# Designs tried in a protein design run: peptides against a protein of PDB entry 4N78. Part 214

Target 1, 186 residues: chain A of PDB entry 4N78
Amino acid sequence: HFQVICRLLGYQGIAVVMEELLKVVKSLLQGTILQYVKTLMEVMPKICRLPRHEYGSPGILEFFHHQLKDIVEYAELKTVCFQNLREVGNAILFCLLIEQSLSLEEVCDLLHAAPFQNILPRVHVKEGERLDAKMKRLESKYAPLHLVPLIERLGTPQQIAIAREGDLLTKERLCCGLSMFEVILT
Target 2, 155 residues: chain B of PDB entry 4N78
Amino acid sequence: MAELQMLLEEEIPGGRRALFDSYTNLERVADYCENNYIQSADKQRALEETKAYTTQSLASVAYLINTLANNVLQMLDIQASQLRRMESSINHISQTVDIHKEKVARREIGILTTNKNTSRTHKIIAPANLERPVRYIRKPIDYTILDDIGHGVKW

## One batch from the design tools (peptide; made by RFdiffusion4, then SolubleMPNN)

Design b2_p22_8_s1 (from b2_p22_8, 6 letters changed)
Fold by OpenDDE base, seed 5:
Structure b2_p22_8_s1 (fold): chain B 186 residues (1-186), chain C 155 residues (1-155), chain A 22 residues (1-22)
Amino acid sequence: as target 1 above (186 residues)
Amino acid sequence: as target 2 above (155 residues)
Amino acid sequence: SNEDILEQYKEQNKELPVFQPP
């Protein structure tokens, strides 16, 4: 699903969606969640000491339950605050999954373009084969597919310019060193 | 352009007119031959003359048709070439626009990205230089990233 | 060649007798 979404939206669509999600998350964090956190901080016990271990786990739990009774019983916390937190979480997950899917698509595109861009895969050298000979064979095999040099030889100046720009755009992908998810986490 | 215009406006219409005139002339020639045959004391000579005129007339018509046909073909070839050039131009514009759109889109999404911190160090380094355009680190495509991708997806 | 024949006919037919209407 995310792969399809990435394909459908493209870079521009993804950017728009991500921007809007960031706005939503920011709004949730700085608005409703912040307000609830402030309220919770106000109702927090000023002095909450660790009970003695002699009370055992049940006693300690009961103690904290009692101390936090007002917070636990705060109905809006469960309904609104947790829901907002869930929304934030979902947004984060969405961003992560979109980025992952986009990265996969980009990598696939790069792989598909590689033969046309004189990017040779790392050849597994079988025992007894010379790496150099194999690489030379591969180079020779794919040499006719080098698009930019081909167009430079046969194309018009305009076509050459487009080919070069296209080549650049093909090579430059987000997956090469950029992360959206890191921006979301900041 | 000038050649196409000449073909369309002068040569082809002229050729058509010539054919029409030739038709009219053929009728006159036929009438002449008929009358000449009837009036001539030497029927054999008249017949030979008629054959000569017929052959000449047919040859002339054939020539006119051939010339006209060639002009039409030439016209069509020129038009086809013009269409191809136009198509090429449109394609060029389309590609240029697409590239531009892609660049814009990439810039837009690029604003939402930061450089992948390859450093294992947990330091949440605040992006120090906010202002530097996120340079696409042209790292060689490490295809090894895909080595783990595909073992499980039975297509 | 058919072209040569056509050219020869072109040259020969330049003087198609314009039948003057009586």
Scores: peptide ipSAE 0.017, ipTM 0.584, DockQ to the pose 0.005; fails the geometry check
Fold by OpenDDE base, seed 3:
Structure b2_p22_8_s1 (fold): chain B 186 residues (1-186), chain C 155 residues (1-155), chain A 22 residues (1-22)
Amino acid sequence: as target 1 above (186 residues)
Amino acid sequence: as target 2 above (155 residues)
Amino acid sequence: SNEDILEQYKEQNKELPVFQPP
């Protein structure tokens, strides 16, 4: 699904969606969540000592339940605050998954374009074959597919310019060194 | 432009008119030949004259048709060339716009990006115990899995 | 006269190159 979304939206659509998500997240964090956190901090017990281990797990749970009774009984915490936190979490996950999916698409595009851009993968050399000879053969085989040189020879100046720009845009991808998710986390 | 205009406005219409006129004339010539043959005392001479007119008429019609056909073909070739040039121009504009849109899109998304932190190679604190460097056998990425996707060249 | 028509035809076609088949 995320791959389809990436394909459908492209860079423009992804940017718009992420910007809006960031706004939403910011609004939730600085608004409702912050207010609830402040309120919770005010009602938090000033002194919460670890109960004695002798109370066992149930006793310890009861102890903390009693200490946090006011917080647990705060109905708005469950209905509003936790919902907002879920929304933030979902937004973050969405951004992560979009970035991952986009990276995959970009890698695929790079791979598909590689033969046309004189980018040859390292050929696995079988035992006994010279790597250089194989690479030379591959280069010769794919030489006619080099798009930019071909257009430079046969095309108009305008076509050459477009081809070069297209080539550059094809080579430059976010997956090569950029992360959106890191920005979202900050 | 001048050549196309001449073809459209003068040569082709002129050729069509000439062909039409030729048709009318041929009918008249045929009538003449028939009457001449009937009325002539020298049937052999009349026949020879008819043959001569027939040959001339056929040659003329053939010429007119050929000329007209060539002019039409030439016109079509010129028009086709013009259309191709127009198409090329439109394509160029379209591509330019697409590139521009892509650049804008990339700028917009770029604002939302940061450089991937090259994982500071954690100082591989050489564990005192030389754990044998797990030879990161880079499994060659088998790109053959992608061979079935798209118009990729089967390697 | 039919002769006049023929002459007119000759005159109209006088300038037309005889299609010589190659």
Scores: peptide ipSAE 0.019, ipTM 0.586, DockQ to the pose 0.005; fails the geometry check
Fold by OpenDDE base, seed 2:
Structure b2_p22_8_s1 (fold): chain B 186 residues (1-186), chain C 155 residues (1-155), chain A 22 residues (1-22)
Amino acid sequence: as target 1 above (186 residues)
Amino acid sequence: as target 2 above (155 residues)
Amino acid sequence: SNEDILEQYKEQNKELPVFQPP
């Protein structure tokens, strides 16, 4: 599903969705969640000491339940605050999954374009073969597929310009060194 | 453009008119040949004259058809070339617009990105001096030292 | 050549006698 969304929205659509999602998250964090956190801080016991181990696990649980009774009984916390936290969590997960899906798509595009852009795969050199000789052979094999040099030789100035720009856009991908998710976490 | 206009306005209409006139002339020639053959005392001469006119007329029609056909083909070639140029121009504009849109989109999404922290795997340079684990020599606890402190009542 | 034949026909047909009716 996320792959399809990435394909349908493209970079612009993803950017718009991410921006709006960030606004929603910010609004939730600075608004409703902040208000509930402030309220919770007000009702939090000022002194909560660890009960003695002599009370056993049930006694310790009861102690904490009693100390936090007002918080546990706050119905709006469960219905509204936790729901908003879930929404924030879902938004974060959505962003992560979109980024991952986009990265996969970009990697696929790069791999498909590689033969046409003089990007040679790292060849596993068998024992005894010179890496340089194999690379030269590969370069020679794929040389006719190099799109930009081909167009530079045969194309019009306008076609050359478009080809160069297209090549640059194909090479420059987010997955090469950029992360959206890190921005979302800040 | 001037050549196409000349073909459309002058050459092709002119060729069509010439072809029509030729048809009318052929009918007249046929009538003449028929009458001449009937009225002529020398039927052989009349027949030879008819053959000559027929050959000439057929040649003229063939020429007119060929000329007209060539002009039409030339017109079509010019139009095809114009369409190809137009297509090329449209494609160029379309590609330029698409590239521009893509650049804008990438800038927009780029604002939402940060550089991946390439965790430079700092080669944890293992500190060269692996301090030899001090072999904890378990000294056997000699409990005999405690024998002297316990005034065990010799029962 | 077809072109030579066409040129010969052009030269022969230069004076298409406009049949002036007698």
Scores: peptide ipSAE 0.019, ipTM 0.594, DockQ to the pose 0.005
Fold by OpenDDE base, seed 1:
Structure b2_p22_8_s1 (fold): chain B 186 residues (1-186), chain C 155 residues (1-155), chain A 22 residues (1-22)
Amino acid sequence: as target 1 above (186 residues)
Amino acid sequence: as target 2 above (155 residues)
Amino acid sequence: SNEDILEQYKEQNKELPVFQPP
């Protein structure tokens, strides 16, 4: 599903969605969640002493339940605050999954473009084959597919310019060094 | 452009007019041949003359049709070439627009990105001086202080 | 005269390549 979304939206659509999600997250964090956190801090017991171990686990639980009774009974915390936190969590997960899917699409594009851009994969050399000979053979095999040199030879100046720009755009991908998700975490 | 204009405005219309004129002339020639044959004392000569005119007329018409057809074909070829050039131009514009849109999109998404921190495996150099864990001398938490808070109902 | 018309036709067609039947 996320792959389809990435294909449909492209870079622009993804950017828009991510920006809007960030706005929503920011709004939730700085608004409702912050208010609830402040309220919780106000109702938090100023002095919470560790109960005696002699009370056992049930006694300790009752002690903390009593100390935190006001927090636990705060109905709005369960309904509104936790829902907002869930929304934030979902937004983060969505961003992560979108980035991952986008990265996969970019890698796929790079792989498809590689033969046309004189980018040869490192080939596993079987025992007894010289790496250099194999690479030369591959280079020769893919030489006719080199798009930019071909267009430079046969194309108009305008076509050459477009080909070069297209080549650059194909090579430059986010997955090569950029992360959106890290910005979100930040 | 000049060649196409000449074809459209002069050569093709001229060829059509020539064919029309030829039709009219052929009718006159036919009438002449018929009358000449009827009036001539030498029917054989008249027939041979008619054959000659017929052959010439057919050749002329064939030539005119061929010329006109070739001009029309040439016109169509030029127009086809023009259409191909227009198509190429449109494609070029389309590609330029797409590249531009892509660049804009990439800039927009780019502002939402940061460089992947190559996690330099900073060897967490454990600070050599492990400050001796200050032996938390567990001062026995004298829990007796909490004994006074429990209002135990003295039975 | 019909003869003049024919002569005119001949003159107009003088430049026409003689259709050599194949």
Scores: peptide ipSAE 0.020, ipTM 0.589, DockQ to the pose 0.004

Design b2_p22_8_s2 (from b2_p22_8, 8 letters changed)
Fold by OpenDDE base, seed 2:
Structure b2_p22_8_s2 (fold): chain B 186 residues (1-186), chain C 155 residues (1-155), chain A 22 residues (1-22)
Amino acid sequence: as target 1 above (186 residues)
Amino acid sequence: as target 2 above (155 residues)
Amino acid sequence: ADEDILEQYREQNKELPMFQPP
């Protein structure tokens, strides 16, 4: 699903969705969640000492339940605050999954474009073969597929300009060094 | 442009009119040849004249058809060339617009991105002096030393 | 060859007045 979304939205659509999600997350964090956190901080026991180990695990649990009774009984916390936290969590997960899906798509595009852009894969050299000789053979094999040099030779000045710009846009991808998710976490 | 206009407005219509006129003339020539053959005392001469007129008429029509056909072909070639130029122009504009849109999109999404911290795996330079783990020699706790302190009730 | 025949025909027909029937 996320892969399809990435393909349908493209960079522009993804940017718009991400911006809106960031706004929503910011609104939730600075608004409702902040208010609930403030309220919880006010109701939080000032002094909560660890009960003696002699009470055992059930006794310790009951102790903490009693100390936090007012918080646990706050119905709006479960219905509204936790829901908002879920929404924030879902938004974060959505952003992560979109970025991952986009990265996969970009990698695929780079791989498909590589033969046309003089990007050669590192070939596994069997023992005894010179890496340089294999690379030269590969370069020679794929040389006719180099799109920009081909267009530079055969194309009009306008076509050459477009080809160069297209080549640059094809090479430059987010997956090469950019992260959206890191921005979301800050 | 001027050549195409001349073909469309003058040469092709002119050629069509000429062909039509030629048809009318052929009918007249046929009538003439028929009458001349009937009225002529020398049938052989009349036949030869008819053959000459027929050959001339056919050649004239062939010439007119060829000229008209060539003009039509030329017109079509010019139009095809114009269409190809127009297509090329449209494609160029389309590609330019697409590149521009992509650049805008890249900028917009770029604002939402930060550089991936390439965690340069700093080669954890293993500190050279691996202090030899001090072999913890478990000295057996000799509990016999405590035997003298405990007033064990001799059951 | 076809152009030569057409040219020969043009040269031969230059003088042939459109036969106006009398």
Scores: peptide ipSAE 0.018, ipTM 0.607, DockQ to the pose 0.005; fails the geometry check
Fold by OpenDDE base, seed 3:
Structure b2_p22_8_s2 (fold): chain B 186 residues (1-186), chain C 155 residues (1-155), chain A 22 residues (1-22)
Amino acid sequence: as target 1 above (186 residues)
Amino acid sequence: as target 2 above (155 residues)
Amino acid sequence: ADEDILEQYREQNKELPMFQPP
């Protein structure tokens, strides 16, 4: 699903969606969540000592339940605050998954374009074959597919310009060094 | 442009008119030849004259058809060339617009990106015991998995 | 070749009014 979304939206659509999600997240964090957190901080017991281990797990749980009774009974926390936190979490996950899917798509595009851009994979050399000879043979084999040089020889100046720009755009991808998710986490 | 206009407005219509006129004239010539043969005391001469007119008529019609056909073909070639030029221009504009849109899109998404901090300075807290650096065996990306995807020539 | 023959024929018969009976 995320791959399809990436394909459909492209860079523009992804950017718009991410921006809107960031706005929503910011609004939730700075607004409702912050207010609830402040309220919770006010009702938190000032002194919460670790109960004696002698109470056992149930007794310790009851102790904390009693100490946090006011928080647990805060109905709006469960209905509104936790829902907002869920929304924030979903937004973050969405951004992560979109970035991952986009990166995969970009890598695939780079791989598909590579033969046309004189980018040859390092060929596995079988024992006894010279790497250089094999690479040279491969280069010669794919030489006719080099799009930019081909257009430079046969195309109009306008076509050459477009081909060069297209080549550059094809080579430059976010996956090569950029992360959206890191920005979202900040 | 002038040549195409001449073909469309003068030569092709003129050729069509000439061909039509030729049809009318051929009927007249046929009638003349028939009457001349019937009325002539010298049937041999009348026959030779008819042969001459027939040959001339055939040649003239052939010429008119050939000329008209060539003019039509030339017109079509010019129009095809013009169409190709227009297509090329449209394609160029389209590509330029697409590139521009892509650049804009990339700028917009770029604002939402930061450099991948490759410096995960994992403080490799050097564990006191130098665990042998797990040789990152770069598994060569087996690109053969992609060989089945697309019109790639199976070598 | 055919065009040349037709053109030659036209040139040779230029003086003959095409399809005008006398």
Scores: peptide ipSAE 0.021, ipTM 0.592, DockQ to the pose 0.005; fails the geometry check
Fold by OpenDDE base, seed 4:
Structure b2_p22_8_s2 (fold): chain B 186 residues (1-186), chain C 155 residues (1-155), chain A 22 residues (1-22)
Amino acid sequence: as target 1 above (186 residues)
Amino acid sequence: as target 2 above (155 residues)
Amino acid sequence: ADEDILEQYREQNKELPMFQPP
């Protein structure tokens, strides 16, 4: 599903969606969540010492339940605050999954373009073959597929310019060095 | 342009007129041949003359049709060539617009991105200044980034 | 074959006096 969304939206659509999600997340964090956090901080026990290990797991749980009783009984926390946190979480997950899907698409594009851009696959050298000879053979095999040199020889000046720009755009991808998700987390 | 105009305005209309005139002439020739055959005392000679005129008339019409057809074909070829040139121009504009849109889109999404902390020391120099032609240093695309992508998530 | 026929017609039409009906 996310791959289809990435293909449908493209870079521009993804950018718009991400910007809107960031606005929503910011609004939730600075508004409702912040207010609830402040309120919770006021009702939090100032001194909550770890109970003695002698009380065992059930006793420790009861202790914390008692200390946090006022917080647990705060009904608005469950209905409003947790819902907003879920929305923020969903937005973050959405951004992560979109970035991952986009990265996959970009890599596929790079792989498909590689034979046309003088990018040779990693050659597994079999025992007894000279790496240099194999590389030369591979270069010779793919030389006719080099798109930009081909168009430079056969194309018009306008076609050459477009081919060069297209080649550059094909090579430059976000997955090569850029992350959106890191920006969202900051 | 001049050749196409000559074909459209002079040669093809002229050929059509010639063909129409030929039709009228054929009717006259037919009438002549009929009358000549009826009035002639030598029916054999009249028949031979009619055969000669018929052959000549058919040949002339065939020539006129062929000439006209060739001119029409030539006109169509020129028009097809013009359409191909126009298509090429439109395609060029379309590609230019698409490249521009892609650049704009990449700028927009680029604002939302930061450099990946790659553990490997290769300084991906993010071009600081928009104006400097990014010398694309052909760094071999390390596809090892893909090694972590595709192992295990059965979607 | 078609070119030869056309050439024959061209040669024949060069000599054909425009039939002026008498």
Scores: peptide ipSAE 0.019, ipTM 0.602, DockQ to the pose 0.006; fails the geometry check
Fold by OpenDDE base, seed 5:
Structure b2_p22_8_s2 (fold): chain B 186 residues (1-186), chain C 155 residues (1-155), chain A 22 residues (1-22)
Amino acid sequence: as target 1 above (186 residues)
Amino acid sequence: as target 2 above (155 residues)
Amino acid sequence: ADEDILEQYREQNKELPMFQPP
């Protein structure tokens, strides 16, 4: 599904969606969640001492339950605040999954373009074969497929310019060094 | 362009007119030959003259048809070439627009990206230079990253 | 080849008197 979404939206659509999600997340964090956190901080006991270990786990739990009774019983916390936190979480997950899917698509595009861009795969050299000889054979095999050089030889100046730009756009992908998810986490 | 115009406005219409005139002339020649044959005391000579005129007339018409046909074919070839050039121009514009749109889209999404920190160090370094357009770091695409993903696609 | 034939035909038929009606 995410792959399909990435394909459908493209870079432009993904950018728009991510931007809007960031706005929503910021709004949730700075608005509703912040307000609830402030309210919770106000109702938090000023002095919460660790109960003695002698009370055992049940006693300690009961102690904290008593100290936090007002917070636990705060109905809006469960309904609104936790829901907003879920929304934030979902947004983060969505962004992560979109980025991952986009990265996969970009990598696939790069792989498909590689033969046309003089990017040779690392050939597994079987024992006894010279790597250099294999690479030369591969180079010779794919040399006719090099798009930019081919167009430079046969194409018009305009076509050459377009081919070069296209080649650049094909090579420069987000997956090569950029992360959207890191921006979301910041 | 001038050649196409000449073909459309002069050569082809002229050829059509010539054919029409030839048709009319053929009818006159036929009438002449018929009358000449009837009136001539030497029927054999009249017949030979008629044959000569017929052959000449047919050759002339054939030539006119051929010339006209060739002009039409030439016209079509020129038009086809013009269409191809137009298509090429449209394609060029389309590609240029698409590339531009893609660049814009990439810039927009690029604003939402940061450089992947390869360094293991936990320092949340605030991106120092906010202002520099995130240059796509031309790192050689390490395709080895895909080695683990490709288990499912039987090529 | 066809152009040459046409040119030859043109040269041969240059002398074809346009049927001037008598």
Scores: peptide ipSAE 0.023, ipTM 0.601, DockQ to the pose 0.006; fails the geometry check

